# Designs tried in a protein design run: peptides against a protein of PDB entry 3ZOQ. Part 168

Target 1, 223 residues: chain A of PDB entry 3ZOQ
Amino acid sequence: QLLQDSWWNQLKEEFEKPYYQELREMLKREYAEQTIYPDSRDIFNALHYTSYDDVKVVILGQDPYHGPGQAQGLSFSVKPGVKQPPSLKNIFLELQQDIGCSIPNHGSLVSWAKQGVLLLNTVLTVRRGQANSHKGKGWERLTDRIIDVLSERERPVIFILWGRHAQMKKERIDTSKHFIIESTHPSPFSARNGFFGSRPFSRANAYLEKMGEAPIDWCIKDL

## One batch from the design tools (peptide; made by RFdiffusion4, then SolubleMPNN)

Design b2_p26_3_s3 (from b2_p26_3, 18 letters changed)
Fold by OpenDDE base, seed 3:
Order: structure tokens, then C-alpha cells, then sequence
Structure b2_p26_3_s3 (fold): chain B 223 residues (1-223), chain A 26 residues (1-26)
């Protein structure tokens, strides 16, 4: 798969390492023998929509949705026409309460990605109906490197870390340069314990303004 | 340590909660 030049310059050394070669061979077998999500051409969509230099905000997810037609290669995002998953519904509820945006009639977060919101999962593929089935296969090493090169960047980044899985990556982030917004996960099982009322969208924009950067237009238009 | 074990248990519970939420969306 091809990456933009800005990401290629940051990650080219990883693609030559044995772990990534083994991951690639594993994925070839998986896509040939099983139904794997997202489509192979969409695996790196987060990096395609948001260049290394254009990253303003990072939102970390665990792994892709494992249902038909759902995964779009972006964390928490679903393709247009797909029913919004419960966590995504809660994200939009918080968005409405935080900054007054209407609830969109679709679940695509591509408009965020195009504005510099890196919607990164720590694991970038999954088997149909089998959550975390590609955990520990090599993706975490690559995505850790993505976090590392962003942390090393001079221009500040805002990291939104929902839930403990994402918060485990905090140790890789230089908090002397970068900002972190933490809360419980938007899942129905945890949202009432701190996600609701956390106001991550207004807080992110407040940091961007302090940095002299344009805020994110978080409101999503209907299709 | 006891603190590490507690953190591990809490992580596992959150992962299970996320898995259930994804399954319920299908």
C-alpha cells in the first residue's frame, strides 16, 4: 500500500523491518482465506486523509468494526448508509451538548480527517465477527511508531484518549510539547462515568486557538 | 504488584465492554 510522502519519510524504516514483513504475509493469507475488514485498499485511510504535517488532533481507537460494510479505515467512523454504532451515537450526543452540533444522518468522520484529525486505530484490521482477532500481530508496533514520530514533532498535537486502552499510550507522548484530553470511553458501558460532559471538542479547539491554529469544524453535514 | 493486577483487571473489563458494544451494533 502507498503512503503520502510525509508519512513515508517518517515510517519507511518500519516497512523494511522483519515484523512488518511478517505482518504483510499474514495479512495476505487472511484476506485470501477469511473476510477481513476494512477493504485492503482502506487500511491506511487515516494516513491518506491526514498527512503527517497536517495532523492537529489524534483520536485513538482499538481496532476496526467487524461487521459488513462498517469499517472505513478510520477510528469510530462508519461508511455512509451504515447504522451508527452505540459508541459513535454517544460521540455525537456529546458533540451536540458540547458545542451545539446537530446529530448527522450518517456516521462518516471523513470531514474531521480532512481537517487534520488523525482517526487512528492501534490495530488496523479485523476478521469478520471477531473483535481483536488481529491483536498482537504487528500493527501495534507500527502504530506506536506513528505516535512516537508525532510526539517527536516540534509543532504541538492534541491527543484525545478515550478509555484505558488509549490512555496506555500516554507514556509515549511528550506532555511538555503536546496536549492530552482524557475521559472514559464513549461506549454505553462507560460513557456515563465521565465521557458525557467531558467536552473534548471545545477543549481541543481551545488548545488550537492558544497555539495560533485554526479550530476544527466538528459539525458534520447531512448527506 | 497489586496495583498492576488491578490495572490489568480494569483494562480487561473495558475491552470486554467495547467488544459487547460492537457486537450489539450488528
Amino acid sequence: as target 1 above (223 residues)
Amino acid sequence: SAAEEERRREKEEEERAREKAKEAAE
Scores: peptide ipSAE 0.083, ipTM 0.731, DockQ to the pose 0.090; fails the geometry check
Fold by OpenDDE base, seed 1:
Structure b2_p26_3_s3 (fold): chain B 223 residues (1-223), chain A 26 residues (1-26)
Amino acid sequence: as target 1 above (223 residues)
Amino acid sequence: SAAEEERRREKEEEERAREKAKEAAE
């Protein structure tokens, strides 16, 4: 898969490394022998929608949804027409309470991505019906590098880190330069423990405004 | 350490919670 020039310049050396070649070969077998999500053309959608230079906000996810037609290469996002997963519903509930957005009739976060919200999963593929099935296969090394090169960027980034898994990446982020918004995960099992009321959207926009950047229009239009 | 173990447990619980949330969406 081809990346935009801005990301290619940052990541090209990773694609030449043995770990990525092994990952690629693994993925070739997986896509041939199993049902893998997202579609292979959508694996890098987060990077396609949001260039390296255009990143304003990063929202980290774990791995793609593993149901048919769900994953679209963006963390927490689902394709239009797909039922909103519980965590995504809670994200929209918080969005509504935070800044007054209506709950959209779909779960696509593409509009965020197009505005500079990098919706990055730490693992970019999954087997059908098998959550985290591609954990530890090499994706984490690549996505760690993505975090690293963003951390090294002079222009500040806002990292939204929901839950312990995402928060473990904090050590890779230069907090003297970048902003971090942390809370519990939007999952129904954890959302009431701090995610609700965390107001990540207004807080992110407040940081953007402080930096002299345009805020994100977090409100999602119905389809 | 006890703190590290607790952090590990919390992480595992959140991962499980996330997995359950995905399964519930199907």
Scores: peptide ipSAE 0.089, ipTM 0.733, DockQ to the pose 0.092
Fold by OpenDDE base, seed 2:
Structure b2_p26_3_s3 (fold): chain B 223 residues (1-223), chain A 26 residues (1-26)
Amino acid sequence: as target 1 above (223 residues)
Amino acid sequence: SAAEEERRREKEEEERAREKAKEAAE
């Protein structure tokens, strides 16, 4: 899949490495033999919507939603018309409490992506009904490299790290240059333990303003 | 260490919680 020039320049060396070739061959088999999400055209949507240079904020997810029609290649995001997953509902509840946004009638976060919010999963594909089925297949090495090249970027980035899986990536982030917002995960199982009231959206915008950058319009319009 | 094991267990529980949350959305 062709990437934007900005990402291609940062990641081209990864695509030539054996691990990525093996991943690619695995994915070819998986998409041929299994129902895999997201659509193969949507795997790199996070990188398509948000160029390397345009990244302002990173929100890390684990892997795509594994239900029909849900995943659209963006962490936590679902296609319009899809029921909002519980974690996403909690994200919108926190958004409302944090900065007063209304709860949207859909779950698409494309508007965030277009503003420089990199909605990156650490694993970019999944088998239908099998969460983390593509864990340890090579995606993590690529997405670690994505984090690394962002960490190496001179222009600061804000990393929003919800839950322990995302927080494990903190060691790869130069905290002398970049900002980290951490809380528990928005999952119903953990949201009440620190996600609610964490105010990640206003905090992110406060950092952006401090950097002299335009804040993110986190409010999502109804479709 | 015991602390590392506890952190590992908590991580696994959080991953399972995320998986369950995604499954519940179906």
Scores: peptide ipSAE 0.092, ipTM 0.737, DockQ to the pose 0.091
Fold by OpenDDE base, seed 5:
Structure b2_p26_3_s3 (fold): chain B 223 residues (1-223), chain A 26 residues (1-26)
Amino acid sequence: as target 1 above (223 residues)
Amino acid sequence: SAAEEERRREKEEEERAREKAKEAAE
């Protein structure tokens, strides 16, 4: 897949490294022999929708949804017409309580991505029905580099880190330049332990305003 | 250490919780 010039300039060296070549060969076999999500054309959708320079907010996920038609290359997001996963439902509940947005009739977060919200999973592919099946195959090294180059950027970024997996990336973020919003994960198993009431959306916009940037319109219109 | 082991267990529990949440979406 071709990346935008801004991301290519930041990541081109990674694509020449042995680990990425091995990952690429693995993915070729996986897509040929197994059902892999998302569609191969959608793997880098987070980078396609949000250029390196346009990133305002980062929301880290683990890996894609592993059910048919769900994953669209964006963390927590599902294609229109797909039932909203429990974590996404809780995200929308918090969105409603935080800033008064209506709960949308779909689960696509593309509108966030287009506004500069990088919806990045740490692992960008998954085998059907097998959560984390592509963990430890090389994606984490690439996505760590994505976090690193954003951390090195002069223009501040807001990192929203839900749960411990995402929070492990804090060590890679220069907190002298960048803002971090942390809470428990939106999963039903953890949401009531701190995610609900964390108000990440209004807090993110407050930081954007302090930086003199336009806030995110977090409200999602029905389709 | 005990603290490291506890942190490991907590991370694993959170990972399992996320996996279950994704599976429940099917």
Scores: peptide ipSAE 0.099, ipTM 0.740, DockQ to the pose 0.091

Design b2_p26_4_s1 (from b2_p26_4, 9 letters changed)
Fold by OpenDDE base, seed 1:
Order: C-alpha cells, then structure tokens, then sequence
Structure b2_p26_4_s1 (fold): chain B 223 residues (1-223), chain A 26 residues (1-26)
C-alpha cells in the first residue's frame, strides 16, 4: 500500500524487511480466505489522514474492531452509521466533561485525524469476530517503528496512552522532547479508575499552546 | 505484571464486545 511521502521516507526500510514481507503474505492469505477488517484499502488510514510532519497528537489503540462495517483504520473510530462502542462512548463522555463538546451522533474520528491526531492501532488488522487474531504477526514491529520515528522527530508530539497496552510504549518515547498523557483505558471496566476526569483533550491542547501550535478542535459535529 | 495487565485489557475489550452483542440481540 502506498503511503504519503512523509511516511514513506520514514518507513520505507521497514517494508523491505522480511518481517513485513511475511506479514504481507499472511495478510494476502487472510483477506482471501477470511473476512478481515478493516478493508485492505483502509489499513493505513491513520497514516493517510495524518502525515508524519502533521502529527501533533498520537492516540494508541490495540487492534481494529472486528465487527462488520466498524473499523476504518483509525484507533477507537467507527464508520458513520455504526453504533458507538462502549469505549468510544466513554471517550465522548470525557470529551464532554473535559471541554464541553456535545456527544456526536456518530463515531468517526476522521476530523481528529485531519487535524494531526494520529489514531494508531498497534495491530492494524483483525479477523471478523476474533479480537487480537493478528497479534504477533508483524504489525507491532511496524507500529513500534512509527512510534520510534515520531519520538526521534525534533518537533514535539503528544502521546495519549490509555491503558497498560498503550503505556508499554512509553519506553520508546523520548520524554525529554515529547509529552505523555496517561490514564486508565476508556473501557467501562477501567474508565472509572482514572480515565474519567483525566482531561486528555484539554491537557493536549495546553501542551500544543505551550509549543506555539494550534490546538485541536476535538469537538465532532453530527453528520 | 505487564503481561497480566495486557491480558486484562484484552479481556476487558472482549467483555465490552460481548456486552454490545448482547444488547443487539435484545
């Protein structure tokens, strides 16, 4: 899959490595033999919507939603017309409490992506009905590299790390240059333990302002 | 441990999905 020049320059070496070739071959088989999400054209949507240079904020997810029509290649995001998953609902609840945004009637976070919020899953594909079915197949190495090249960037990035899985990536982030916002996961099982009230959106914007950058308009309009 | 936390988070996600499925079936 073709990437924007900015990401291509950062990741082109990865695509030539054996692990990625093996991943690619695996994916070819998976997409041919099973129902895989997201659509193959949407796998790299996070990178398509947000160039390397335009990244202001990173929000890490685990892997795509595995239900029909849900995943659109962006962490936590669902296609318009899809019921908002519980974690996403909680994200919007926190958004409302944090900065007063209305809860949108859809779950698409494309507007964030277009503003420089990299909505990156650590694993970029999944089998229908089988969460984490593509874990350990090579995606993590690529997405680790994405984190690495962002960490190496001179222009600071804000990493929002919800839950332990995302927080494991802290070791790859140069905290002398980049900002990290951590809390429990927005999942209903963990949100009350720290996610609610963590105010990641206002905190992110505060950092952006400190950096002299335009804040993110986190509010999502209805479709 | 870190692995335990990862498993817990995965389980939490699975439980969320199951909850959604149940609601859709009602």
Amino acid sequence: as target 1 above (223 residues)
Amino acid sequence: TENEELEKELEERIREEELERRKEEE
Scores: peptide ipSAE 0.034, ipTM 0.667, DockQ to the pose 0.128
Fold by OpenDDE base, seed 2:
Structure b2_p26_4_s1 (fold): chain B 223 residues (1-223), chain A 26 residues (1-26)
Amino acid sequence: as target 1 above (223 residues)
Amino acid sequence: TENEELEKELEERIREEELERRKEEE
């Protein structure tokens, strides 16, 4: 897929590497033979909505939702009209408790992405009904590079790392320049062990304000 | 529903990951 110039300049070398070419060929076969999510045109939506230079906050996810019509190329986000998954519901509960936002009647986080929140999964595709089915196929190398080039950026970034999988990326982040907000995952199985009450939204905005940047409007309007 | 079953499966995997993490910390 064609990327914005800012991301292309950062990632063009990756696209020429053998691993990415192999990934691309694999994906062509997968999309032809299997039901793969998200839609192929939506794979890089996180990069489309948020340019390299516009990234203020990164929220890392694992891989896309594997149910019909759910994934839209943004971590934790679901298309309008789709029932909010349990983890997303908990994200909105924390958002409400943290900064007083109402729970939206949809699960689209596009408004965050448009404000500079990079909603990045470490793996960008999945087979229907098979979570992590595209793990270890090459996406992790690309998304690691995305983290690396953001870490190398002079302008600070805030990384929100929910759960162990996301936190494993901490070693790639220059904490002398960038900020990290860590907690347990928003999943019902872990949210009560640290996610609830972690106040990632207000903390992120506090860092942005300290850096002289506009805060994120985390509140999502109903559609 | 099919969608609910798929969501449950995803959440179960996250549970497994968190359980493994706890075991490693002990």
Scores: peptide ipSAE 0.029, ipTM 0.636, DockQ to the pose 0.843
Fold by OpenDDE base, seed 4:
Structure b2_p26_4_s1 (fold): chain B 223 residues (1-223), chain A 26 residues (1-26)
Amino acid sequence: as target 1 above (223 residues)
Amino acid sequence: TENEELEKELEERIREEELERRKEEE
């Protein structure tokens, strides 16, 4: 799978390493023998929509949705026509309360990605119906490198870290250069413990403005 | 219904992670 030049320059060394070759071979078998999400052409959609240089905000997820037609290679995002998952519904509720956006009639976050919001999962593939089934297979090493090269970038990045899994990546982020927005996960099991009222969208835009960058238009239009 | 069941499974995983976090903070 081809990446944009900006990401290729940052990650080309990883793709030559044995762990990634093993991951690739594993994925070939998995896609041939199992139902794997997202579609193989969509695995790197987060990097396709948001170049290395264009990253303004990073939102970390764990792994793709494992239901039919859901995952589109972007964290928390679902394809148009797919019912919004509970966590995504809560994200939109917070968006509405934070900055007044209407709840969209779909769950696609592609508009965020195109504006520089890297919607990155730490694991980029999953078996149907088996959450985290591809954990520990090599993706984490690659996505850790993605975080590392962003942390090393001179131009500041805003990292939105919802929940413990995402927050564990904070140690890889140079907080002297980059901004962190932390709260509990938007999941119904944790959203009321800090996610609601955390106002990550307005806070992210406030940081962007402080850096002299254009804010993100977080409001999503209906399809 | 199938998607709802699969989503529930995903949410349960997230729940477990958050519960583990809370236990460590106590």
Scores: peptide ipSAE 0.029, ipTM 0.638, DockQ to the pose 0.811; fails the geometry check
Fold by OpenDDE base, seed 3:
Structure b2_p26_4_s1 (fold): chain B 223 residues (1-223), chain A 26 residues (1-26)
Amino acid sequence: as target 1 above (223 residues)
Amino acid sequence: TENEELEKELEERIREEELERRKEEE
């Protein structure tokens, strides 16, 4: 899959490594023999919408939604017309309480991505109905490299790390240059233990303003 | 970690529930 020049320059060496070639061959077989999400053209949507240089904020997810028509290559995001998953509903509830945004009638976070919010899953594909089915197949090494090259960037980045899975990536982030916002996961089973009231959106914008950058318009318009 | 595994399981359950809901609507 073709990437923007800015990401290609950062990741081109990874694509030549054996682990990625093995991943690619695995994916070719999976897409041919199984129903895999997202569509193969959407796998790198997070990188397509947000160039390396334009990244302001990173929100880490685990792997794509595994239901029909849900995943669109962005963490936590669902295609328009798809019912909002519970975790996403809680994200919008926190957004409303944090900065007063209305809850949108859809679950697409593309507007965030276009503003410099990298909505990155650590694993970028999944089999239909089988959560984490592509865990440990090579995606994590690539996405770790994505985090690494962002950490090495001189221009600061804000990392929003919901839940322990995302927080395990903290060791890869140079906190002398970059900012981290941590809380429990937005899942209904963990949101009340710290996610609600964490105000990640206003906090992210506060850091952006301190850096002399334009804040994110987190409010999502209805479609 | 135990908490990491728990969070993964919880997210899997949520996704499975949503998938089953869609099947019922077909």
Scores: peptide ipSAE 0.028, ipTM 0.642, DockQ to the pose 0.041

Design b2_p26_4_s3 (from b2_p26_4, 13 letters changed)
Fold by OpenDDE base, seed 3:
Structure b2_p26_4_s3 (fold): chain B 223 residues (1-223), chain A 26 residues (1-26)
Amino acid sequence: as target 1 above (223 residues)
Amino acid sequence: DENEALWEEEEKRIREKLLKEEEEEE
């Protein structure tokens, strides 16, 4: 599936590099021989929903959910009709506490993506039932480039970095131009150690307003 | 390095916790 022109212009050189060709060949074998998530047509959904120029906020995840029907190519997001994973439930709890949004009856974050929230995983595919099975296969180099080209952009971006894995990317972000919101991960393992009460949604909107941009409507309607 | 090991450990703990909680909800 072809990327939007804005992302293609930023990433076209990466797709010609040996590492990406090797990744592509690996993925062809994986999708042919095993159950891989998300669907191959959904791998780049984060870039499809949010163009390079329209990015206002970036939320970094690790890799897709590895259960049936869950992953839709957006970090932390699940398809409608899928039970909300624990981390996502905590995200909605913080959303409610932060800005008063109701907890939605589904886990789709597509409404955020359409408003300029790039929901990017650092690894974009996974084997069924095998978390991080595609780590170190080339995705990280591509997604690092995505962060780099956003960092190089003149128009500021807000990066929301939950947990240490996401926070490792801070070194790639020009903090003279861009804003970073950091906390512990929304996982039940770490949420009470700093994620709850971090108010990332109101803080992101405060930065957007300071920049003269429209805030994100973080509240998600029921389906 | 030490930082990499700490990050890998955190990632593992987070995922293992999520898997256990998902199994308990089924």
Scores: peptide ipSAE 0.023, ipTM 0.583, DockQ to the pose 0.046; fails the geometry check
Fold by OpenDDE base, seed 4:
Structure b2_p26_4_s3 (fold): chain B 223 residues (1-223), chain A 26 residues (1-26)
Amino acid sequence: as target 1 above (223 residues)
Amino acid sequence: DENEALWEEEEKRIREKLLKEEEEEE
């Protein structure tokens, strides 16, 4: 699949590098021999929904959900009709407490993506039932480059970094230009240790307003 | 529910990762 011109211009050199060619060949085999998520056409949905120039906020995830019909190429997001994972439920609980949004009856975050929230996983594919199975195969190098080119952008970006894995990417972000919102992960195992009450949504919008940008409408309508 | 089992596995993965990260910082 072809990327939008804005992302292509930023990433075209990566796609020509040996590591990405090896990754691509690996993925071809994996999709042919295994059940891989998301659908191959959805791998780059985060970049499809949010152009390089339109990125306002970045929310980093680790890798896609590994269950049937769940992953849609967006971090933390699930397709409509799919039960909300516990971490996503906690995200919506915080959303409700932070800015008063109702909890949606689905888990699709596409509306955020369309508004400039880049929902990026560091690893963009996974084998069914095997979390992190595609770790260390080349995705991290590409997604690091995505973070790098955003960090290099003159127009400021807000990075929401939940948990230590995401926070490790802070070293790649020019904090003189960009804003960081950090807390514990929304997982039930960590949410009570700082995620709840962190108010990432209102804080993100406060930064956007300070920059003269339109805030994100974080409230998600029922389907 | 297959989906529920998969979600539990995902949460366990996240927990294990968080624990590992905590151990690596100590």
Scores: peptide ipSAE 0.032, ipTM 0.613, DockQ to the pose 0.736
Fold by OpenDDE base, seed 5:
Structure b2_p26_4_s3 (fold): chain B 223 residues (1-223), chain A 26 residues (1-26)
Amino acid sequence: as target 1 above (223 residues)
Amino acid sequence: DENEALWEEEEKRIREKLLKEEEEEE
C-alpha cells in the first residue's frame, strides 16, 4: 500500500526491516485463508487521510472491529450504515456534553481524520470474530514508530489517550513538546469512571488555539 | 510487571464486555 510522501519519508526504513516483511507475509496468508478486517486496501486509512505533517491530534485504539462491514481503518470509526458500537456511542455522548454536538446518525469519523485527527490503532488488522488475534505480529512495532516520529516532530501534537492500553504509550511521547489528554476508556465498562466529563474535544481545541492552529470541527454531520 | 498485568486484564475486560454488548444488540 502506497503511503503519502510525508509518511513514507518517516517510515520507509521500517518497511525494509525483517519484522515488517514477516508481518506482510503473514497478512498475505491471513487474507487468503481467512476473513480479515479491514479490507486490505483500508489498512492504512489513518495515514491516508492524515499526512505526517497534517497531524494535529492522535487518538489511539487497540485493534479494528472484527464484525462484518465495521472496520474502515480508523480507530473507533465504523462505516456508514453500521450500528454504532457501545464505545463509539459513548464518545458521541461525551462530544454532545462537551461541546454541544448532535449525535450523528452514523459512526464514521472520516471528517475528523480529514482535519488532522490521526485515528490510529496499535494493531491494524484482525480476524473475523477474534478480537486482538493479530496482537504481537509486528504491527505494534510499526505503530510505535509512528508515535516516535510524531514525538520527534518539532510542531506539537495532541495525544488523546483513553484507557490503560493507550496510556502505556505515554512513555514514548516527549511531554516537553506535546500535549496529552488522558481519561478512562469510553467503553461502558469504564466510561463512568472518568471518560464522561473528561471533555477531550474542547481541551484539544484549547491546546490547538494556544499553538496558533485552527481548532477541529468535531461535530459530525448526518449522512 | 504488576502494572502490565493490570493493564492487560482491564483491556481484556473492556473487550469482552464490548463483544457481549455488540452480540446482544444484534
Scores: peptide ipSAE 0.054, ipTM 0.648, DockQ to the pose 0.045; fails the geometry check
Fold by OpenDDE base, seed 2:
Structure b2_p26_4_s3 (fold): chain B 223 residues (1-223), chain A 26 residues (1-26)
Amino acid sequence: as target 1 above (223 residues)
Amino acid sequence: DENEALWEEEEKRIREKLLKEEEEEE
């Protein structure tokens, strides 16, 4: 997958590093021997839909959904026709309560990505039925670098950090330039402990407006 | 098999870009 020039310029040095070469070799073996998600063509969809320069908002996830046909290379997003996972349902409930959007009949967040919402997982692949199976294999180093280069960017970024895992990345973000929106995770196990009512969507748009940027149209149309 | 081919193509593209950049820096 050829990254867009804007991301290539930021990440090209990472691809030459031994850790990434080892990751690639591992992934080749994994995709050959096991069912891995997302499809190999979709691994970098977050970077494909949202260029480095176009990033307005970052939403961090952990790793892809590990069920058939679910993962599409975007954090929290599922392909059209796939049942919305519980966390995503809660995201849409908060979206409705926050800014009045209707709950869409699908779970694709591609419309957000195309508007500058980088839907980045910290780990970009997973084995079928085995959550976090590719944790600690090298993805975290690359995705940390993605966060770093965004943090180094002069143009401000809004980071939405749901849950402790995402919030651990706060130390990499220059809060003198960038904005952070934090809450508990949208998971059914944590959503009632702070995610609901956190109003991340309106808060993100408020920051964008302060920056003189166009707000995100968070409302998702039915297919 | 299809996934392997995609990885090979991606690696080729990355390598080609790296080579071009090295040539431009020289």
Scores: peptide ipSAE 0.015, ipTM 0.417, DockQ to the pose 0.017

